# Peptides against a protein of PDB entry 6UG1, part 226

Target 1, 304 residues: chain A of PDB entry 6UG1
Amino acid sequence: SNEERKRRKYFHMLYLVCLMVHGFIRNEWINSKRLSRKLSNLVPEKVFELLHPQKDEELPLRSTRKLLDGLKKCMELWQKHWKITKKYDNVGLYMRTWKEIEMSANNKRKFKTLKRSDFLRAVSKGHGDPDISVQGFVAMLRACNVNARLIMSCQPPDFTNMKIDTSLNGNNAYKDMVKYPIFWCEVWDKFSKKWITVDPVNLKTIEQVRLHSKLAPKGVACCERNMLRYVIAYDRKYGCRDVTRRYAQWMNSKVRKRRITKDDFGEKWFRKVITALHHRKRTKIDDYEDQYFFQRDESEGIPD
Target 2, 301 residues: chain A of PDB entry 6UG1 as posed
Amino acid sequence: SNEERKRRKYFHMLYLVCLMVHGFIRNEWINSKRLSRKLSNLVPEKVFELLHPQKDEELPLRSTRKLLDGLKKCMELWQKHWKITKKYDNEGLYMRTWKEIEMSANNKRKFKTLKRSDFLRAVSKGHGDPDISVQGFVAMLRACNVNARLIMSCQPPDFTNMKIDTSLNAYKDMVKYPIFWCEVWDKFSKKWITVDPVNLKTIEQVRLHSKLAPKGVACCERNMLRYVIAYDRKYGCRDVTRRYAQWMNSKVRKRRITKDDFGEKWFRKVITALHHRKRTKIDDYEDQYFFRRDESEGIPD

## One batch from the design tools (peptide; made by RFdiffusion4, then SolubleMPNN)

Design b2_p27_1_s3 (from b2_p27_1, 12 letters changed)
Fold by OpenDDE base, seed 2:
Structure b2_p27_1_s3 (fold): chain B 304 residues (1-304), chain A 27 residues (1-27)
Amino acid sequence: as target 1 above (304 residues)
Amino acid sequence: MEKELEELIKKVKEELEKLGMYDLLSS
């Protein structure tokens, strides 16, 4: 019905705000001074120097290469620190079906909220789910004075899916679900004026995304619980930015149709949510990023 | 948190409570 469409749209909006607020709160937690002091000790001086290369005036690419090498070594150090990767409880922050949402509402199951103290302990011990691990990695980079963002791919239920019975069948569902991350890292490269994508946990990859990212879900099975729609960046200064354009090849033709921002009302609403979560002034980094997004929009063109 | 964010979070919580889905914020 039209009423059910309105209800699903409203619920999608509400769920999206909850996810975005969750990302904001986790971003605050990883700014813990106590955690920062502990995690900085994981990074040797030689690796710290690679993270902070001098600008090569002759070839800025040499400085970027040092930064990339430093980030690779940080990923290796993080793997040594991280002792236990837990499975997600159920589906974690991956996308739920409408049926699962309806069933959950009926079952009144109190999810145990991870407290800030428990999170900080988990990161310090190297024990937790992949999301906690990524968040801890961002904290380690921030402890080394790296401009690292926490990235969250928000997975609200698909309001465009009007099917009632989406039985996601079978044991393979978890493997397909976790094939691509929900959380990752971005690092500002001051030399190239670009964000570097870092997945320290899942794919264990470092990317300079041009047109395509390895972190973008591919295949029907993987996209059932991980649809690239809302990729939100949380920086060390409590900035909040929509960075979906970086990871979406087909933003205009495919992704926009599945976003609340497909209409003017949704665009205005989503802008208000971003503004409410954005607690810093605009910087030149934002200008470079917006320029990159503009160029990507022009290069994609208007969908036929 | 800015007052606007707090109010937004409050409204979201209230709406999730109405939906019986308060547990989604506890994740």
Scores: peptide ipSAE 0.059, ipTM 0.729, DockQ to the pose 0.721
Fold by OpenDDE base, seed 4:
Structure b2_p27_1_s3 (fold): chain B 304 residues (1-304), chain A 27 residues (1-27)
Amino acid sequence: as target 1 above (304 residues)
Amino acid sequence: MEKELEELIKKVKEELEKLGMYDLLSS
């Protein structure tokens, strides 16, 4: 019905705000000075020097290569630190079906919210789910004075799915779900003027995204609980930016149709949410990023 | 700004609780 469409749209919007606020809170928690002091000790001086290379005036690419090598070594150090990777309870922050949402509404399960103190302890000990691990990795890089962002792929329920039964009947549902991450890291390369993508936990990869990312879900089964629609970046200065364009190959043709921003009302609303979560002034880094997104929009073209 | 965010978080939590979806904030 038209009413059910409105209900699902509203619920999607509410859920999206919740996820974006969750990302903001986790980004605040990883800025903990106490945590920073502990995590800085995981990074030896030689690796710190690679994270902060001098500018090579002859070949700036050499400086980028040192940074990439430093980030690779940080991923290795992080894997040594992380002792216990917990499975997600149920689906974690992956996308729920409408049926699961309706069934959950009937079952007042008291979920135990992870407190800030418990999170900081989990990161410090290296015990937690993959999301906590990624968040801790971002905290470690920030502890080394690296301009690292927390990236969150927000998975609100699909308001474009108007099916009544949205049950997922797959034996491999969990494996397919966790194939791609929900959280990852971006690191600013001051030499190339680009963000470097780092997945320290799931795919254990570093990439310089040009047209497509390895972190973008591929295949029907993987996309059931992980649709790339709202990739939000949280920086150390409480900046909040939509970086979906980096990871979406087909932003205009495919991704936009699944976003609240498909219409003017949704665009204005989503901009208000981003603005409310963006607590810093604009920087030259934002200018370079916006220029990159512009070039990506031009290169994709208007979908036929 | 912190107060507005806290109020937004509170409203969002209250709405999630009404929807039986408080689990979203427990992750």
Scores: peptide ipSAE 0.052, ipTM 0.725, DockQ to the pose 0.827
Fold by OpenDDE base, seed 5:
Structure b2_p27_1_s3 (fold): chain B 304 residues (1-304), chain A 27 residues (1-27)
Amino acid sequence: as target 1 above (304 residues)
Amino acid sequence: MEKELEELIKKVKEELEKLGMYDLLSS
């Protein structure tokens, strides 16, 4: 019905705000000074030096290569630190079906909220789910004075799915769900003027995204609980930016159709949410990023 | 900005409570 369409759109919007606020709160928690002091001790001086290379005036790419090597070593150090990767409770922050949402609304289960203290302890011990692990990795890089962003792929329920029953087939559902991450890292490369993508936990990859990301979900089964629609970046200065364009090859033709921003009302609403979560002044880094997004939009073109 | 965010968070929490979706903030 038209009413059900309105209800699902409203619920999607509410759920999206909740996810974006969750990312903001986790981004605050990983700025903990106490955690920073502990995590900086995981990084040897030689690795710290690679994270902060001198500018090579002859070939800036040499400086980028040192940074990439430093990030690779940080990923290896993080794997040594992380002792226990817990499975997600249920589906974690992956996308729920409409049926699962309706069933959960009927079951007033008090979910145990992870407290800040419990999170900081989990990161410090290296015990937690993959999301906590990624968030801790971002904290470690920030502890080394690296300009690292927490990236969150927000998975609100699909308001474009008007099926009554959206039950997913059970057996491989978890494996397919966790094939691609919900959280990852970006690191600013001051030499190339680009963000470097780092997945320290799931795919264990570092990439300089041009047109395609390895972190973009592929295949029907993987996309059931992980649709690339809202990739939000949280920086160490409480900046909040939509970086979906980096990871979406087909932003205009495919991704936009599944976003609240498909219409003017949704675009204005989403801009208000981003603005409310963006607590810093604009920087030259934002200018370079916006220029990159503009070039990507021009290169994709308007779908016919 | 902080006050608007706090109010938004509060409203979101209240709506999540009504929806039985406390798990989103608990993750």
Scores: peptide ipSAE 0.057, ipTM 0.730, DockQ to the pose 0.851
Fold by OpenDDE base, seed 3:
Structure b2_p27_1_s3 (fold): chain B 304 residues (1-304), chain A 27 residues (1-27)
Amino acid sequence: as target 1 above (304 residues)
Amino acid sequence: MEKELEELIKKVKEELEKLGMYDLLSS
């Protein structure tokens, strides 16, 4: 019905705000001074120097290569620190079906929210789910004075799916779900004036995204619980930015149709949510990023 | 937190509670 369509759209909006607020809170927690002091001790001086190379005036690419090598070594150090990767409880922050949402509303299951103290202890010990591990990795880079962002792929239920029953069948559902991450890292490269993508936990990859990312879900089975729609960046100064354009190859033709921002009302609403979560002034880094997004929009074109 | 963010969080919590879905966001 038209009423059910309105209900699903409204619920998608509420769920999206809650996910974005969750990302904001986790970004605050990883700025803990106590955690920063502990995690900085994991990074040897030689690796710290690679993270902060001098500018090569002849070939800036040499400085970028040193930074990339430093980030690779940080990923290796993080793997040594992390002792236990727990499975997600149920589906974690991956996308739920409408049936799962309806069934959960009927089941008064008290989910225990992880407290800040428990999170900080989990990161410090190297025990937790993949999301906690990624968040801890961002904290370690920030402890080394690296301009690292926490990235969250927000997975609200698909309001464009009007099927009554959306149950997912299959024994491999968990493996397909976790094939691509929900959380990752971006690092600012001051030499190339670009964000570097880092997945330290899932794919264990470093990318300089131009047109496509390895972190973008591919294949029907993987997209059932991980649909690239809202990739939100949280920086160390409490900036909040929509960076979906970086990871979406087909933003205009495909991704936009699955977002609340497909219409003027949704665009204005989503802008208000971003503004409420953005607690810093604009910088030249934002200008370079917006220029990159503009070039990506021009290169994709308007769908016919 | 800015007052606007606190108000937004409050409204979202109240709406999720009305929907009986407050637990969906509790991990």
Scores: peptide ipSAE 0.053, ipTM 0.722, DockQ to the pose 0.663

Design b2_p27_1_s4 (from b2_p27_1, 13 letters changed)
Fold by OpenDDE base, seed 3:
Structure b2_p27_1_s4 (fold): chain B 304 residues (1-304), chain A 27 residues (1-27)
Amino acid sequence: as target 1 above (304 residues)
Amino acid sequence: SLKELEELIKEVKKELEKLGMYDLLSS
C-alpha cells in the first residue's frame, strides 16, 4: 500500500539518524585521553617518523610513500595488539530485513548497550568485535597525531524493498555479510591533498581511491546486508561529512535511487542531520575533498 | 546542535505515530 511505503520511508529515516548518532558517539569515545596515552605506546619512534615524513619538494610522491609504509606498519602493529576478534551479536550493524525488524519489535530483547568504560577496556585489551577493533585503530592513529577519520557505512533497512517477506535463506549468510566492512579508516595525505582509505581489520588493505574501492560490496549475497548508501566520516574535531561519493562508482545512476536524498524533502532533511552532527568550521581539507567529489560527479555524468 | 537533532527525531516519530507504528517506537 501507499501507507506501507510511507512507513518504511520514515522508519528508514529514524534508523539512519540513530546509526549516525551512534557513529558520532563512538567517534567521541575514541578521542579519550586515557586511551590515547595507552595506544601511543604501541607505535615505535621509527614508525612515528614514517607517519610524519618531511615534505619532499622535488617529488611529493616520496612523502606519500613513506606515509603509506607507516600506515602499513601501524596495521601490522594493530594485528599484534588485537588478541580476540568476537563475532557480531546477530547481524551487528549490518542491514536487517523488514521481517527481522517486525519480529524484533515483538521480542522485548533489551539490547545491552555497550558502556563507554567497557568500550575503552575492550580496545585497551584488544578484545572485541571488528567494529571496536577499527575504532581502536583510528584511536591509535589519532594518538600519533595522524589526521584519521572514522568511516561508517550506515545500513538502515531498504525502504525501496516493498516485499512483505524479506527473509534471507542463505546457509553462508554470516560469511557473506562480513565479507565487506561497515567501519573503516581514512587518513589525510597532506602531500597529495587526498584521503587514504585504510581497512585494518577485514580486508587489511590500504587504498588511494580514484574511481572504485575494494571496500564497496560486490555480488548479490554480499549486498543483501551491506548496501553502500550512506558512508559517513567522523573526524577528530567532531566534523561529520557524507563521503559516499568516494566509494560509490555509480552514485547518480544506482546509489541515489536507494537514498532518502532521492527527492528534495529527503535531501533537505539529510542536510539538517549532517549539519546537526558537524561541530567544526570548514577547512581547506574540505575544499579539496569537495573538489574531488565534484570531479567524480562530472566524470560519472547524469543518467538519462 | 543536539536540539536540532532532537527536533528532527521528534518530527520523524510523529509521522510514524500517525501511521500507527507505535510498537516499533516503544522498544
Scores: peptide ipSAE 0.181, ipTM 0.786, DockQ to the pose 0.169
Fold by OpenDDE base, seed 5:
Structure b2_p27_1_s4 (fold): chain B 304 residues (1-304), chain A 27 residues (1-27)
Amino acid sequence: as target 1 above (304 residues)
Amino acid sequence: SLKELEELIKEVKKELEKLGMYDLLSS
């Protein structure tokens, strides 16, 4: 019905705001001074120096290569620190089906929200789910004075899916779900004027995204609980930016159709949400990023 | 669960209230 379509749209909007605020709160928690002091001790001086290379005036790419090597070593150090990767409780922050939402409405189960103190303890001990691990990695880079963003791929229920039953029956559903991350890191490369993508936990990869990312879900089974629609970046200064364009090869032709921003109402609403979560002044980094997104939109063109 | 979501919503409402963003849920 038209009513059910509206209900799913509004529920998607509410769920999206909830996820985006969750990302904001986690981004605040990883700015903990106490955590920062502990995590900085994981990074030896030689690795710190690689994270902060001098500008090579002859070949700026040499400086970028040092930064990339430093980030690789940080991923290795983080893997040594992280002792226990817990499975997600149920589906974690991956996408729920409409049936799962409806069934969960009837179930009076208390969700035990992770407290800030428990989060900080989990990160400090190296015990937690993959999301906590990624968030802790971002905290470690920030502790080393690296301009690292927390990236969240927000997975609200698909309001474009009007099926009554959306049950996912696959035995490999969990394996397919966790194949691609929900959280990752971006690091600002001041030499190339680009964001470097870092997945320290899941794919254990570093990318300089040009047209496509390895972090973008591929295949039907993986996309059932992880659809690339809302990739939100949270920086150390409480900036909030939609960076979906970086990771979406087909933003205009495919991704936009699955976003609330497909219409003017949804675009205006989503801009309000981003604006409300964005607590810093604009910088030249934002200008370079917006220019990159513009060039990517022009290069994709208007879908036929 | 929807209660997880309701608690998340309630937490998000509380955090949105703390952020002065409560009206974003009603719009």
Scores: peptide ipSAE 0.044, ipTM 0.719, DockQ to the pose 0.067
Fold by OpenDDE base, seed 1:
Parts: structure tokens; C-alpha cells; sequence
Structure b2_p27_1_s4 (fold): chain B 304 residues (1-304), chain A 27 residues (1-27)
């Protein structure tokens, strides 16, 4: 019915705001001064120097290479720090089906909301789920004065899916779900004027995204619980930006159709949510990023 | 601001209530 379509749309919007607020809160927690002091001790001076290379005036690419090497070493150090990777409880922050949502409404499963103190302890001990691990990695880079963003791929239920029974075949569902991350890191390269993508936990990769990312889910099974639609960046100064364009090869042709921003009402609403979560002034970094997004939109063209 | 977020959440909740989805929001 038209009513069920509206119901799913508004529930998607509510769920999306809750996820975006969750990302904002986690981004605040990883700015903890107490955590920063502990995590800075994990990074030796030689690695710190690689994270902060001098500008090579002859070949700026040499400075970028040093930064990339520093980030690689930080990933290795983080793997040594992280002792226990817990499985997600159920589906974690991956996408739920409409049936799972309806069934969960009847079961008041007290989601034990992880308290700030418990999060900080988990990161400090190296014990937690992959999301906590990524968030802790961003905290470590920030502790080393690196301009690192927390990235969240928000997974609200698909309001475009009007099918009732998406029987997810149970056995491989978890492996396919966790194949791609929900959280990752971006690091500002001041030499190339670009964001570097870092997945320290799942794919254990560093990339300079041009046209496509390795972090973008591929295949039907992986996309059932991880659909790239809302990739939100949270910076150390409480900036909030939609960076979906970086990771979406087909933003205009495919991704936009599954976003609330497909219509003017949804676009205006989503901009208000972003604005409400964006707590800093615009910078030259935002100008370079917007220019990159513009070039990516022009290069994709209008969908046929 | 936090207030703007609360207003945005309240607007969405109000529309869900009109659609008989209140029980899904009480979790």
C-alpha cells in the first residue's frame, strides 16, 4: 500500500538519524584525552616522524609515501595491540530486514548500550568488536596529531524493498555480512590534498580512492546487510560530512535511488541532519573535497 | 545543534505515530 511505503520511508529516516547520532557520539568518545595519552604510547618516534613528514618541495609524492608507510606501520601496531576481536551480537550495525524489525519490536531485547567508560576500557585493553577496534585506531591516529576521520557506512533498512519475506539463507549470512566494514578511517594527505582511506581491521588495506573503493560491497549476498548509501565522515573537530560520493562508483545511477535524498523533501531533510551534526567552520580541506566530489559527479555523467 | 536533532527526530516520530508505528519506536 501507499501507507506501508510511507511507513518504511519514515522508519528509514528515524533509523538513519539514530545511526548518524551514534557515529557522532562514538566520534566524541574517541577524542577522550585519557584514551589519547594511552594510545600515543603505542606509536614509537620513528613511526610518528613518518606520520609527519617534511614537505618534499622537489617531489611531494615522497612525503605522501612516508605518510602511507607510517599508516601501514600504525595498522601493524594496532593489530599487535588488539587482542580479542568479538563477534557482533546478532547483526551489529549491519542492515536489518523489515521482518527482523517487526519481530524485534515484540522482543524488547535490551540492547545493552555500551557506556563510554566501557568503550574506553575496551579500546585500552584491545578487547571488542571490529567497530570498536576501528574507532580505537582512529583515536590512536588522533593521539599522534594525525587528521583522521571516523567513517561510518549507515545501514538503515531499505525503504525501497517492499518484499515482506527476505529469507536470508542463515548459514553464510554472518561471513557475507562481515566481508565489508561498516566503520573505517580516512586520513588527510596535506601533500596530495586528498583523503586516504584506511581499513585497519577488516580488509587491512590503505587506498587512495579515485573511481572505486575496495570497501564498497560487491555481490548480492554482501549487499543484503551492507548497502553503500550513507557514508558519513566524523572529524576530530566534530565536522560531519557526507562522503558517499568517494565510495560510490555509481552514485547517480544506482546509489541515489536507494537514498532518502532521491526527492527534494528527503534531500532537504538529510541536509538538516548533516548541518545539525556539523559543529565546525568550513576549511580549505572541505573545498578540496567538494572539488573532488564535483569532478566525480561530472565523470559519472547523467545515468542513462 | 542537539535541539535541531531532537526536532528532526520528533518530526519523524510524529509521522510514524500517525502511521500506527508507535510500538516500533518504544524500543
Amino acid sequence: as target 1 above (304 residues)
Amino acid sequence: SLKELEELIKEVKKELEKLGMYDLLSS
Scores: peptide ipSAE 0.177, ipTM 0.785, DockQ to the pose 0.180
Fold by OpenDDE base, seed 4:
Structure b2_p27_1_s4 (fold): chain B 304 residues (1-304), chain A 27 residues (1-27)
Amino acid sequence: as target 1 above (304 residues)
Amino acid sequence: SLKELEELIKEVKKELEKLGMYDLLSS
């Protein structure tokens, strides 16, 4: 019905705000001064120097290579620090089906919300789920004065799916679900004027995204619980930005149709949410990023 | 601000309430 379509749209909006607020809170927690002091000790001086290369005036690419090598070594150090990777409770922050949502409304399962103290302890000990691990990695880079963003792929229920029964067939569902991350890192490369994508936990990859990302879910089974729609960046200065354009090859033709921003009402509403979560002034980094997004929109063209 | 987020959440909740989805929001 038209009413059910409206219900799913507004529930999607509510769920999206809750996810974006969760990302904001986790981004605040990883700015802990106590955690920062502990995590800085994991990074040797030689690795710190690679993270902060001098500008090579002859070949700026050499400076970018040093930064990439530093990030690779940080991933290796992080793997040594992280002792226990816990499985997600149920589906974690991956996309739920409408049936799962309806069934959960009837079951007042108190989601055991992780407290800030427990999070800080988990990161400090290297014990937790993959999301906590990624968040801790971002905290370590920030402790080394690296301009690292926490990236969250928000997975609200698909309001474009009007099927009543959205039950997913069970057994391979977890492996397919966790094939691609929900959280990752971006690092600002001041030499190339670009964000570097870092997945320290899942795929263990570093990439400079031009047109395609390895972190973009591929295949029907993986996309059932992980649809690239809302990739939100949280920086160390409490900036909040939609960076979906970086990771979406087909933003205009495919991704927009599955976003709340497909209509003017949803666009205005989503901008208000971003504005409410964005607690810093605009910088030249934002200008370079917006220019990159503009070029990506022009290069995709208007879908025929 | 947190207040702006609370207002945005309240607006969405009000629309869901009008649609008879109160039980989904009380969790």
Scores: peptide ipSAE 0.181, ipTM 0.785, DockQ to the pose 0.168

